# Peptides against a protein of PDB entry 3V4L, part 125

Target 1, 386 residues: chain A of PDB entry 3V4L
Amino acid sequence: GQPLAKDKVALLIGNMSYWEHPKLKAPLVDVYELTNLLRQLDFKVVSLLDLTEYEMCNAVDEFLLLLDKGVYGLLYYAGHGYENFGNSFMVPVDAPNPYRSENCLCVQNILKLMQEKETGLNVFLLDMCRKRNDYDDTIPILDALKVTANIVFGYATCQGAEAFEIQHSGLANGIFMKFLKDRLLEDKKITVLLDEVAEDMGKCHLTKGRQALEIRSSLSEKRALTDPVQGAPCSAEALVRNLQWAKAHELPESMCLKFQCGVHIQLGFAAEFSNVMIIYTSIVHKPPEIIMCDAYVTDFPLDLDIDPKHANKGTPEETGSYLVSKDLPKHCLYTRLSSLQKLKEHLIFTVCLSYQYSGLEDTVEEKQEVNVGKPLIAKLDMHRGL

## One batch from the design tools (peptide; made by RFdiffusion4, then SolubleMPNN)

Design b2_p16_3_s2 (from b2_p16_3, 11 letters changed)
Fold by OpenDDE base, seed 3:
Structure b2_p16_3_s2 (fold): chain B 386 residues (1-386), chain A 16 residues (1-16)
Amino acid sequence: as target 1 above (386 residues)
Amino acid sequence: EYFETKVVSTAADLPE
């Protein structure tokens, strides 16, 4: 019979906006496209950009809570990284220069914890460098891994080698994702699929002799990402997992705000990632005596670190939202909340209506406070340890 | 086409 997954869960992390390291670009597109592909494969996908060490630890802990016996777990990481003594370290955005193992997440430690959950399949897709970090002389004493015969590593590059991004003026995939995305939906054993991706990468003149995919596996069974999820969640644990997943992906409902001047504003929300939300405002009704009006969002929680210069833009692209712009209503003002993982409280903000009456020179302002609760990943309370 | 490396930044690779 076809193998069945009890469930399928993926954590995708894309780190780009490093504090002390070169900024990356490809993880944005790579995480987004991989999220959409894995959703088509019935994965529950948490997608996160630009995580600190603490936030990465919490994201991994929440991911591990979604894992259980026979669940397929997939971890994708795109960012800076290194490999010491066969251990892969993912570098958080707040990592110092130079970083050490104490500032980074060890993938093999995550694998150990996944094995404790008795997962059906463990897939790691690591789009990072695999060079040795000479500033880290620590030999990690890793606990012995269990012999589970269900492990697959897809490394974007060879041991001791670099992974590359192609600098384009526009949005482009990283090298690994460029080839992976074309094969990911194929009904093949995951190791066979990755081998075909390795061949495709090896045929490319750009990557030949620079970057090659490495597959490391102990997968004894024919397991595919296309394997169907076992039917309706019959266990209490499966219900809890589904509820936890649903919480992490619940957008605020669209709101109609009515101002005293008679202007009506539609306030809408869109998810770009599990920690990235676009707020958009549109004027849906304007009295004829009001000649001009704009609806700005302001007074966000300080934890979100929102620069007002990047808020209330006339296009999604001006906010840095290039991926979901096609799905957004036109003729709005757009604001991108890129750090929802930092939100400890309810998302409370002000909608400020600025308007002008016919024959008056002065602008009038009306304000309404809006509470939308905890959107998306903010519902997981990733901060409960602080 | 320039390749940016997802390099292990050594302290030497910061642009002055």
Scores: peptide ipSAE 0.095, ipTM 0.711, DockQ to the pose 0.159
Fold by OpenDDE base, seed 5:
Structure b2_p16_3_s2 (fold): chain B 386 residues (1-386), chain A 16 residues (1-16)
Amino acid sequence: as target 1 above (386 residues)
Amino acid sequence: EYFETKVVSTAADLPE
């Protein structure tokens, strides 16, 4: 019969905004597009941008809690990285220069932990460099991996080689995602799918002799990303997994705020990623006596590190939101919360209405506090160890 | 089209 997945879970990490290293661009688009494709494949997807070492560790731990016997696990990483002695290291955004293994996440350690969960399939898609880091003399003594015969690595580049992104004047995919996205929905054994992606990359004049996909697999069964999820969750563990995933993807409900002056504001929320939310405000009713009114969001939790200069923009693009802007309501003020993983408390903020009456020169302000609880990834309490 | 490498940061810019 066709193989069944007990469930399908994906963790996608895109690191771009490095502190001590060159900034990347492709991971933004790559994580977003891959998220949408994996959702069409019935994956439970956690998508995270710009994680510190601590945040990456917690994201992996939460991902491992979603894994169980017969679950398909997919880890995608786009960012800086290196490979020493066949061990792949993902570089967090806060990694020092030079970085070492102690500052990075070892993919083979994650694989070991996934094998302990008795997963049905382990897929690693690593869009990072595979050069040796000469500043890291550590020989990781990895514990012996179990012989699970359910492992697939898709490396964006060859051993000892670099991975590249193409700099365009706009948003563009990385080289690996450019070819992967065209085939990802195909009902093929995952190793066959990746082999076809490797051929497509090899035919491209841009990548030929610079970057080639490497497939490393121990996959004894015909497993595909298209394999159907086993029907209604009958186990307590499956219910817990579904609830935990649902919590990490729950948006605040849109609300209508009513001010004493008779102005009504619609407040809405949209997810760009599991740790990135757009807040938008619009004036839905204005008394005729009020000639001008604006609604600002302010007084965010300090943990979110929100610069007021980047809040309350007239377009999503001015906030740095280029991907979801088409799905957002028009004629709002937009604020992008890009670090929801840092939120320790409830998301409490102030909606400030500034308005002017006809024939009065002075502006009037009314304020209303809003508590939306813990949105998206903030429900997972990734900071419980701090 | 410029290819930027996701380079392993060589400490080439660390002052000695």
Scores: peptide ipSAE 0.108, ipTM 0.693, DockQ to the pose 0.149
Fold by OpenDDE base, seed 2:
Structure b2_p16_3_s2 (fold): chain B 386 residues (1-386), chain A 16 residues (1-16)
Amino acid sequence: as target 1 above (386 residues)
Amino acid sequence: EYFETKVVSTAADLPE
């Protein structure tokens, strides 16, 4: 019969805004496009940008809580990385220069923990370099992995080689995602699908002789990303997993704010990623006596590190939101919250209405405080050290 | 079109 997944869960991490290292661009687009494709494949997707070491550890721990017997687990990483002695290390955005293994996450340690969950399939898609880090002399003594014939690694590059992104003037995929996205929805064994992606990359004149996909697999069964999820969640564990994922993806409800001057504002929320939210404000009703009227958001929690100069933009693109702009209402002011994982408390902020009456030169201001609770990933309390 | 590497820690980026 066709293999069945008990469930399908993916963690996607894109690190680009490094503190002590060259900034990347491709991870933004790659994580977004892969999220949309995996959702079409009935994956529960957690998508995270720009994580510190501590935040990456917590994201992996929360991902492992979603895994259980017969669940398909997929980890995608795009960012800086290295490989020492066959161990792959993902570099967090706060990693020092030079970084070492103690500053990074070992993928083989994550694999060990996934094997303890008795997963049905383990897929790692690593869009990072595989060069040796000569500043890290640590030989990790990895515990012996269990013999599970259900592991697939797709490395964006060969052992000891570099992975690249192509610099364009606009938004572009990384090399690996450019080819992966065209095949990902195909009903094929995952190793066959990745082999076709490797062939497509090898035929391209830009990538030929620079970057080649490497596939490492122990997968003995014909398992595909298209494999159907086993019907209605009959187990308490499946219900808990569904609730935990839903909790991490719950947006605040849209609000209608009414001001004393008779202006009505629509306050709306959109998810770009599990840790990135767009707030938008629009004037939905204005008395005719008011000639100018703008609704600004301000007084955000300090933990979010929101620069007021980047808030309240006339377009989503001016906030750095290029991907969801088509799904947003027009003629709003837009603010991008890019670090929701840092939020320890409720998201409380001020909506400030600035307006002018016909025949008066002075602007008037009214303010309302808004509490939207913990949006998206902030509900998982990723800052609680276990 | 230029390629940027996802490698960090070239000896060239050590502050003098």
Scores: peptide ipSAE 0.112, ipTM 0.680, DockQ to the pose 0.152
Fold by OpenDDE base, seed 1:
Structure b2_p16_3_s2 (fold): chain B 386 residues (1-386), chain A 16 residues (1-16)
Amino acid sequence: as target 1 above (386 residues)
Amino acid sequence: EYFETKVVSTAADLPE
């Protein structure tokens, strides 16, 4: 019979905004496009940008809570990384220079924990370098892995080699995602799909002799990313998993704020990633006596580190939101909250209406506090370990 | 088009 997945869960991490290392660009587009493709494949996708070590650990722990017997687990990582002694290390954005294994997440440790969940399939897609880190002399003694015959690694590059992104003036995929995205929806065994991606990369004149896809697999069964999810959640664990995933993707409801002057503001929310939300404000009603009227959002929780200079922009692109701008209402003011994983409390902020009456020189301000609860990934309380 | 590498950070890139 056709293989069935009990469920399908993916964690996608894209690290770009490193504190002490070169900044990357491709992970933004790569995580976004892969998220959309995996959603078409009925994956429950958590997509996270720019995680610290602690935040990456918590994201992996939450991902592991979504895994169970017969569940397909996919981990994608795009960022800096290294490989020592066959162990792959993902580098968090707060990693020191130089970084060591104690500052990084070991993929083989995650694999061990996934094997304990008795998963139906374990897929790792690692879009990072595989050079040795000579500053890390640690030889990790990993416990012997179980023989589960359900593991697939897709490495963006060969052992000891670098992974590259194309420096373009616009948004572009990394080299791996550029080829992966064209085949990801194909109804093929995952190793066969990755072999075809490797062939496509090998035909590209830009990548020849620089970067080649490496596949490492113990997958004994014909499993594909297209394998259907087994029907209605028949277990309490499956229900909990569905509820937990739904919580991590719950947007605040749009609000209509009414000010004393008779101005009405629509406040809306859009998800760019599981930890990135766009807030937008629009004037939906204005009395004719009011000649000028602007609605600003301010007084965000300090944990979000929102620079007011980047808030309340006339376009999504001016906030750094290039991917979801087509799906947003036009003629708003836009604010991008890029670090929702840092939110410990409810998202409380102020909507400030600045307006001017016809024939008055002075601007008038009215303020309303808004509480939208915990949006998106902030509902998972990724900080509960403190 | 140039390729930027997702490399291992080396201490040599620390400004003196």
Scores: peptide ipSAE 0.142, ipTM 0.726, DockQ to the pose 0.156

Design b2_p16_3_s3 (from b2_p16_3, 9 letters changed)
Fold by OpenDDE base, seed 2:
Parts: structure tokens; C-alpha cells; sequence
Structure b2_p16_3_s3 (fold): chain B 386 residues (1-386), chain A 16 residues (1-16)
């Protein structure tokens, strides 16, 4: 019979905004495009941008809590990285220069923990460089992995080589994601699908001789990303997993704020990623005696590090949000919250209405405090040390 | 102007 997944879970990490290393661009679009494709494949996707070492560890721990016997687990990483002695290291945004294994996450350690969960399939997609780091002399003594015939690695590049991004019109895509996205929905064994992606990269004049996909697999079964989720009555564990994922992806409800002057504001929320939310405000009712009015958001929690100069923009694109702008209402003011993983408390902020009456030169202000609870990933309390 | 498609390395600038 066709293989069945008990469930499907993916963690996607894109690191771009490095503190002590060159900034990347591709991980933004690559994580977003892969998220949308994996959702069409019935994956529960957690998508995270710009994580510190501590935040990456917690994201992996929360991902491992979603894994169980017969679950398909997929880890995607786009960012800086290295490979020493066949061990792959993902570099957090706060990593020092030079970085070492003690500042980075070892993918083979994550694989060990996934094997303890008795997963049905383990897929690693590593969109990073595989150069040796000569500043790291540590030989990790990896404990003997269990012999599981269910592991697939897709490395964006060859051992000891670089990965590349294609920049065009201020946006970028990774070379790997450019070819992977065209095939990811195909009903094929995952190793066959990745081999076809490798052939496409090898035929393209832009990528031929620059970058080549490496596939490492122990996969003995004909498993595909298209394999259906088992529709049997949810075990208690499957219900807990579904609730935990839903909790991490719950947006605040849209609100209608009413001011004393009779202006009504709609306050709305959109998810770009599991840790990135856009707030938008629109004037939905204005008395005719009010000639001008604007609704600004301000007084955000300090943990979010929101610069007021980047808040309340006339377009989503001016906030750095190019991906979800088509799905947003027009004629709003937009604010992008890019670090929801840092939120320890409820998201409390102020909506400030500035307005002018016909025939009065003085601008009037009214303010309302808004509490939206813990949005998206902030509900997982990723800052609680285990 | 065709905005030139640039291919950029994702390598970190580790000290030599």
C-alpha cells in the first residue's frame, strides 16, 4: 500500500541579519516559498527568521516535542554554516567572528534526537556553505546513531563548497530553492525528487559548475512528501501536537476601536512568519466635521526592539514586507514586528489617533491601549529555559 | 537597464 504519515511537521529557519558576519538576503524568500509549498503538502510548518543560538536551541526543542512514532519530520535551514568531519553546523545570528561548534547547532545531534522519537521520515534540507571552519578544532564525538533506514539529507552544495544566492531587483533566492520549488509538489520518492532537482541545477547555465546538490540517504522505503496523513481518530498525542501547532500560529482577532470624536479604526493582524507579524490600521468611519485623521501604533514592549522610524508606513514594502503585501488591505498604516520569539509578556501597545476639525488649526490626539495577548510563536514561551 | 542578475556567495568572511 502507499506509505502513510502519522503526521507531518516542518521547522524552517532562515538566518540573514548576522551581527558579526555578512548579511544574507535569500533566506527571507526561500523560507516563505518553502512554507507555502509544505502547507500545500499538509505539513505543520513553523517558520522562523533571524534566531540567536538560544532561540535556535529552543526552536529545535519545540520541534522535537511535535515529533512522534511515524511522524514525518523536515528541518530546513538557510544561513551561514560550515561542515567539519561530516558534521553540519548551523550558525546563529549572534555567533561571534570567528564562530566555533560551541556557538552553533550540530545537525547530526538533532538527527540523534529525531531518531529517539521513532519518526517515519527524517528530511534535512541544508541551504548553507559546507566549507571547513579551521577555527573549530573540536571533533564532536557523536554517539553511534541508531540504524534507521528513513534519513534523507539534501545539501544545497558539495562538501567543502559554497552555496550561492541569485540577487535581482533587490530580492534574492538561493540557487537550491530556485530549483526545489518547481518539483517539491511532485508525487515521487523524496530521493528521486531531489535527484531531479540536482539534474535541473546541472543543466542550468547560471548554476552549472558553480553549485551542485548532494544527496545523502538511507531511505529504504518509497516515501514521498505527498504521502497522506493517517486519517484515523487522532490519538491523544496527535491532538496535543495539533493544539501545540495551532497555538503557535494563532493570530489576534481583528478589532474595531471607537474614539470619543466618533472615528472608528480597524486594527488587523497578518502573519508573514511564525515570529513575524504585520499590524495594520485603517479608518473605517470618520465624522464629516473631521477633515484629516491618522491612526498610529506606538509604545511597543522593549523586548521587540521596534524603531518608531520603521513603524506606521504607508505601504507593507516600506516595512520590509514584500511577500504578504498582496493579501493585506490597501490604504492602511503598516508596522512589522520581526522578533515575536523575544516577547516574554503580552503584546500591549498604544493606538494613537491624530485628527483635525474643519475650521480649527490645532491637531487633537486620542489614545487607546490594546492588549492582544501572546501572538503566534510568543505563545510557546521559547524563553523558558528547560 | 536590465538590472544585472548577481550571483553572490553565502560564505561567511572568516579571518584568513
Amino acid sequence: as target 1 above (386 residues)
Amino acid sequence: SFEETEIVSMAADLPE
Scores: peptide ipSAE 0.384, ipTM 0.842, DockQ to the pose 0.776
Fold by OpenDDE base, seed 3:
Structure b2_p16_3_s3 (fold): chain B 386 residues (1-386), chain A 16 residues (1-16)
Amino acid sequence: as target 1 above (386 residues)
Amino acid sequence: SFEETEIVSMAADLPE
């Protein structure tokens, strides 16, 4: 019969905004496009940008809670990384320069924990450099992996080589994602799919002698990312997994705010990633005596590190939101919350209405506090260890 | 076009 997954869960991490390292661009587009493709494949996808070491550990722990016997687990990482002694290390955005294994997440440790969950398939897609880090002399004594015959690694590059991103003035993929996205929906054994991606990359003149896909697999069964999810969630564990994923993807409901002056504001929310939300405001009703009015969002929780200079923009693109801008209503003010993983409490903020009456020179302000609870990833309480 | 596309390394600038 066709192989069945008990469920399908993916964690996608894209690190770009490094503190002590060169900034990347590709992970933004790569995580977004891969999220949309994996959702079409009935994956429960958590997509996260710009994680610290602590936040990456918590994201992996929450991902591991979604894994169980016969579940397909996929981890994608795009960012800085290295490989020492056949161990792959993902570099968090707060990693020092130089970084070491104690500052990074070992993929083989994650694989060990996935094997303890008795997963049906473990896929790692590592869009990072695989150069040795000579500042890390630690030989990881990793516990012996179980022989599960269900492991697939797709490395964007060869051992000791670099991964590359496309230099473009706009949005561009990494080289790996550029070719992976064209085949990801194909009903093929995952190792066959990745081999075809490797052939497509190998035809590209830009990557010849610079980057080549490496596939490392112990996969003994014909398993595909297209494999259907087995039936209704009949187990308590499957219900818990569905609820946990649903919590991480619940947007606040759109609100209609009414001000004393008679102005009505629509407040709306859109997810760009599991930790990135766009807030937008629009004037839906204005009394004729009010000649000008704008609705600003202010007084965000300090944990979100929101720069007011990047808030309340006339376009989504001016906030740094290029991917979801087509799906947003026009003629709003837009604010991008890019660090929802840092939110410890409810998202409480102020909507400030600035307006002017006909025949008055002075601008009037009215303020209304809004509590939208914990949006998206903030519902998982990734901070419970502080 | 792909012919005018450059690629940039994703390597970190570790100290020498």
Scores: peptide ipSAE 0.397, ipTM 0.848, DockQ to the pose 0.552
Fold by OpenDDE base, seed 5:
Structure b2_p16_3_s3 (fold): chain B 386 residues (1-386), chain A 16 residues (1-16)
Amino acid sequence: as target 1 above (386 residues)
Amino acid sequence: SFEETEIVSMAADLPE
């Protein structure tokens, strides 16, 4: 029979905004495109940008809680990284220069923990450099991995080599994602799919002799990313997994705010990533005696590091949101919350209406506080333990 | 103008 997944779960991490290292561009588009493709494959996808070491550890722990016997687990990482002694290290955005294994997440440690969950398939897609880090002299004494015969690594590049991004028209894509996305929806054994991606990379004049996909697998079964999810969740564990995933993806409901002056504001929310939300406001009703009015969002929790200069923009692109702008309503003011993982409390903020009456020079303000609870990834309380 | 396609390394600048 066709293999069945008990469920399908993916964690996608894109690190770009490094503190002590060169900034990357490709992870933004690559995480977004891969998220949309994996959702079409019925994956439960958590997508996270710009994580610290602590936030990456918590994201992996929450991902591991979604794993169980026969579940397909996929980890994608795009960012800085290195490989020492056959161990792959993902570099957090807060990593020092130079970084060491103590500042980084070892992929083989994550694999060990995934094997303890008795997963049906473990896929690692590592869009990072694989150069040796000579500042890390630690030989990780990894416990011997179990022989589970369900492991696939897709490395964007060869051992000891660099990965590259292609920059064009202000956007960038990783070379690996450029070829992977064209085949990811194919109903093929995952190793066969990756072999075809490797051939496509090898035929392209831009990538030939610069970057080559390496596939490392022990996959004994014909498993594909297209494999159907086994039936309705009947187990208590499957219900818990579905609830945890749902919590990480709950947007606040759109609200109609009514001010005393008779102005009505529509407040809406959109997810760009699991830790990135766009707030948008629009004036839906204005009394004729009000000549001008603007609705601003302000007074955000300090943990979100929202610069007011980047809030309340006339376009999504002015907030740094280039990917979801087509799916947003037009003629709003837009605010991008890019660090929802940092939210310890409920998202409480103020909607400030500034308006002017016909024949009065003075601007009037009305304020309304809004509590939207914990949006998206903020429901997982990734700060529990500091 | 087709902005020139640039291929950029994702390598970190570790100290020499």
Scores: peptide ipSAE 0.385, ipTM 0.843, DockQ to the pose 0.799
Fold by OpenDDE base, seed 4:
Structure b2_p16_3_s3 (fold): chain B 386 residues (1-386), chain A 16 residues (1-16)
Amino acid sequence: as target 1 above (386 residues)
Amino acid sequence: SFEETEIVSMAADLPE
């Protein structure tokens, strides 16, 4: 019979905004496009951008809580990375220059932990460089892996080589994701799918002699990303997993705020990633005596590190939100919250209505505090794991 | 066209 997944869970991490290293561009688009494709494959997807070491550890721990016997686990990483002694290290955004293994997450350690969950399939897609880091002289003593015969690594590049991103004036993929996305929905054994992606990448004139896909697998069964999820969750663990994933993806409900002047504001929320939310405000009713009227969001929690200069923009793109801009309502003010994983408390902020009456020169302000609880990934309390 | 597309390394600039 066709293999069945007990469930399918993916963690996608895209690190771009490094503190001490060159900024990347591709991880933004790559994580977003891969999220949408994996959702079409009935994966429960957690998508995270720009994680610190601590936040990456917590994201992996939360991902491991979603794993259980016969669950398909997929980890995708796009960012800086290195490979020492066949161990792959994902570099957090707060990593020092130079970084070492102590500042990074070892993928083979994550694999060990996934094997302890008795997963049905373990897929690693690593869109990072695989050069040796000569500043890291440590030999990781990895514990012996179990023989599970359910492991697939797709490395964007060869051992000792670099991965590349497409330099374009707009949104562009990394080289690996560019070819992966065209085949990811195919009903094929995952190793066959990746081999076809490797052939497609090998035809690309841009990457010839610079980047080639490496597939490392121990996969004894014909498992595909298209494998159907087993019907209704019969176990308490499956119910818990579904509830945890649902919590991590619950947006705040849209609100209609009514001000004393008779102005009505629509406050709405959109997810770009599991840790990235767009807030948008629009004036839905204005009394005729009010000639000018704007609704600003202010007074965000300090943990979110929101620069007011980047808030309340006339377009989603001016906030850095290029991917979901088509799905957002027009004629709003937009604010992008890009670090929801840092939120320890409820998201409380102020909606400030600034307006003028016909025949008054002075601007009037009314303020309303809004509590939207813990949005998206902030519901997982990622801070409690250490 | 793909012919005018450049690719950039995702390598970190570690000190030499």
Scores: peptide ipSAE 0.389, ipTM 0.844, DockQ to the pose 0.541

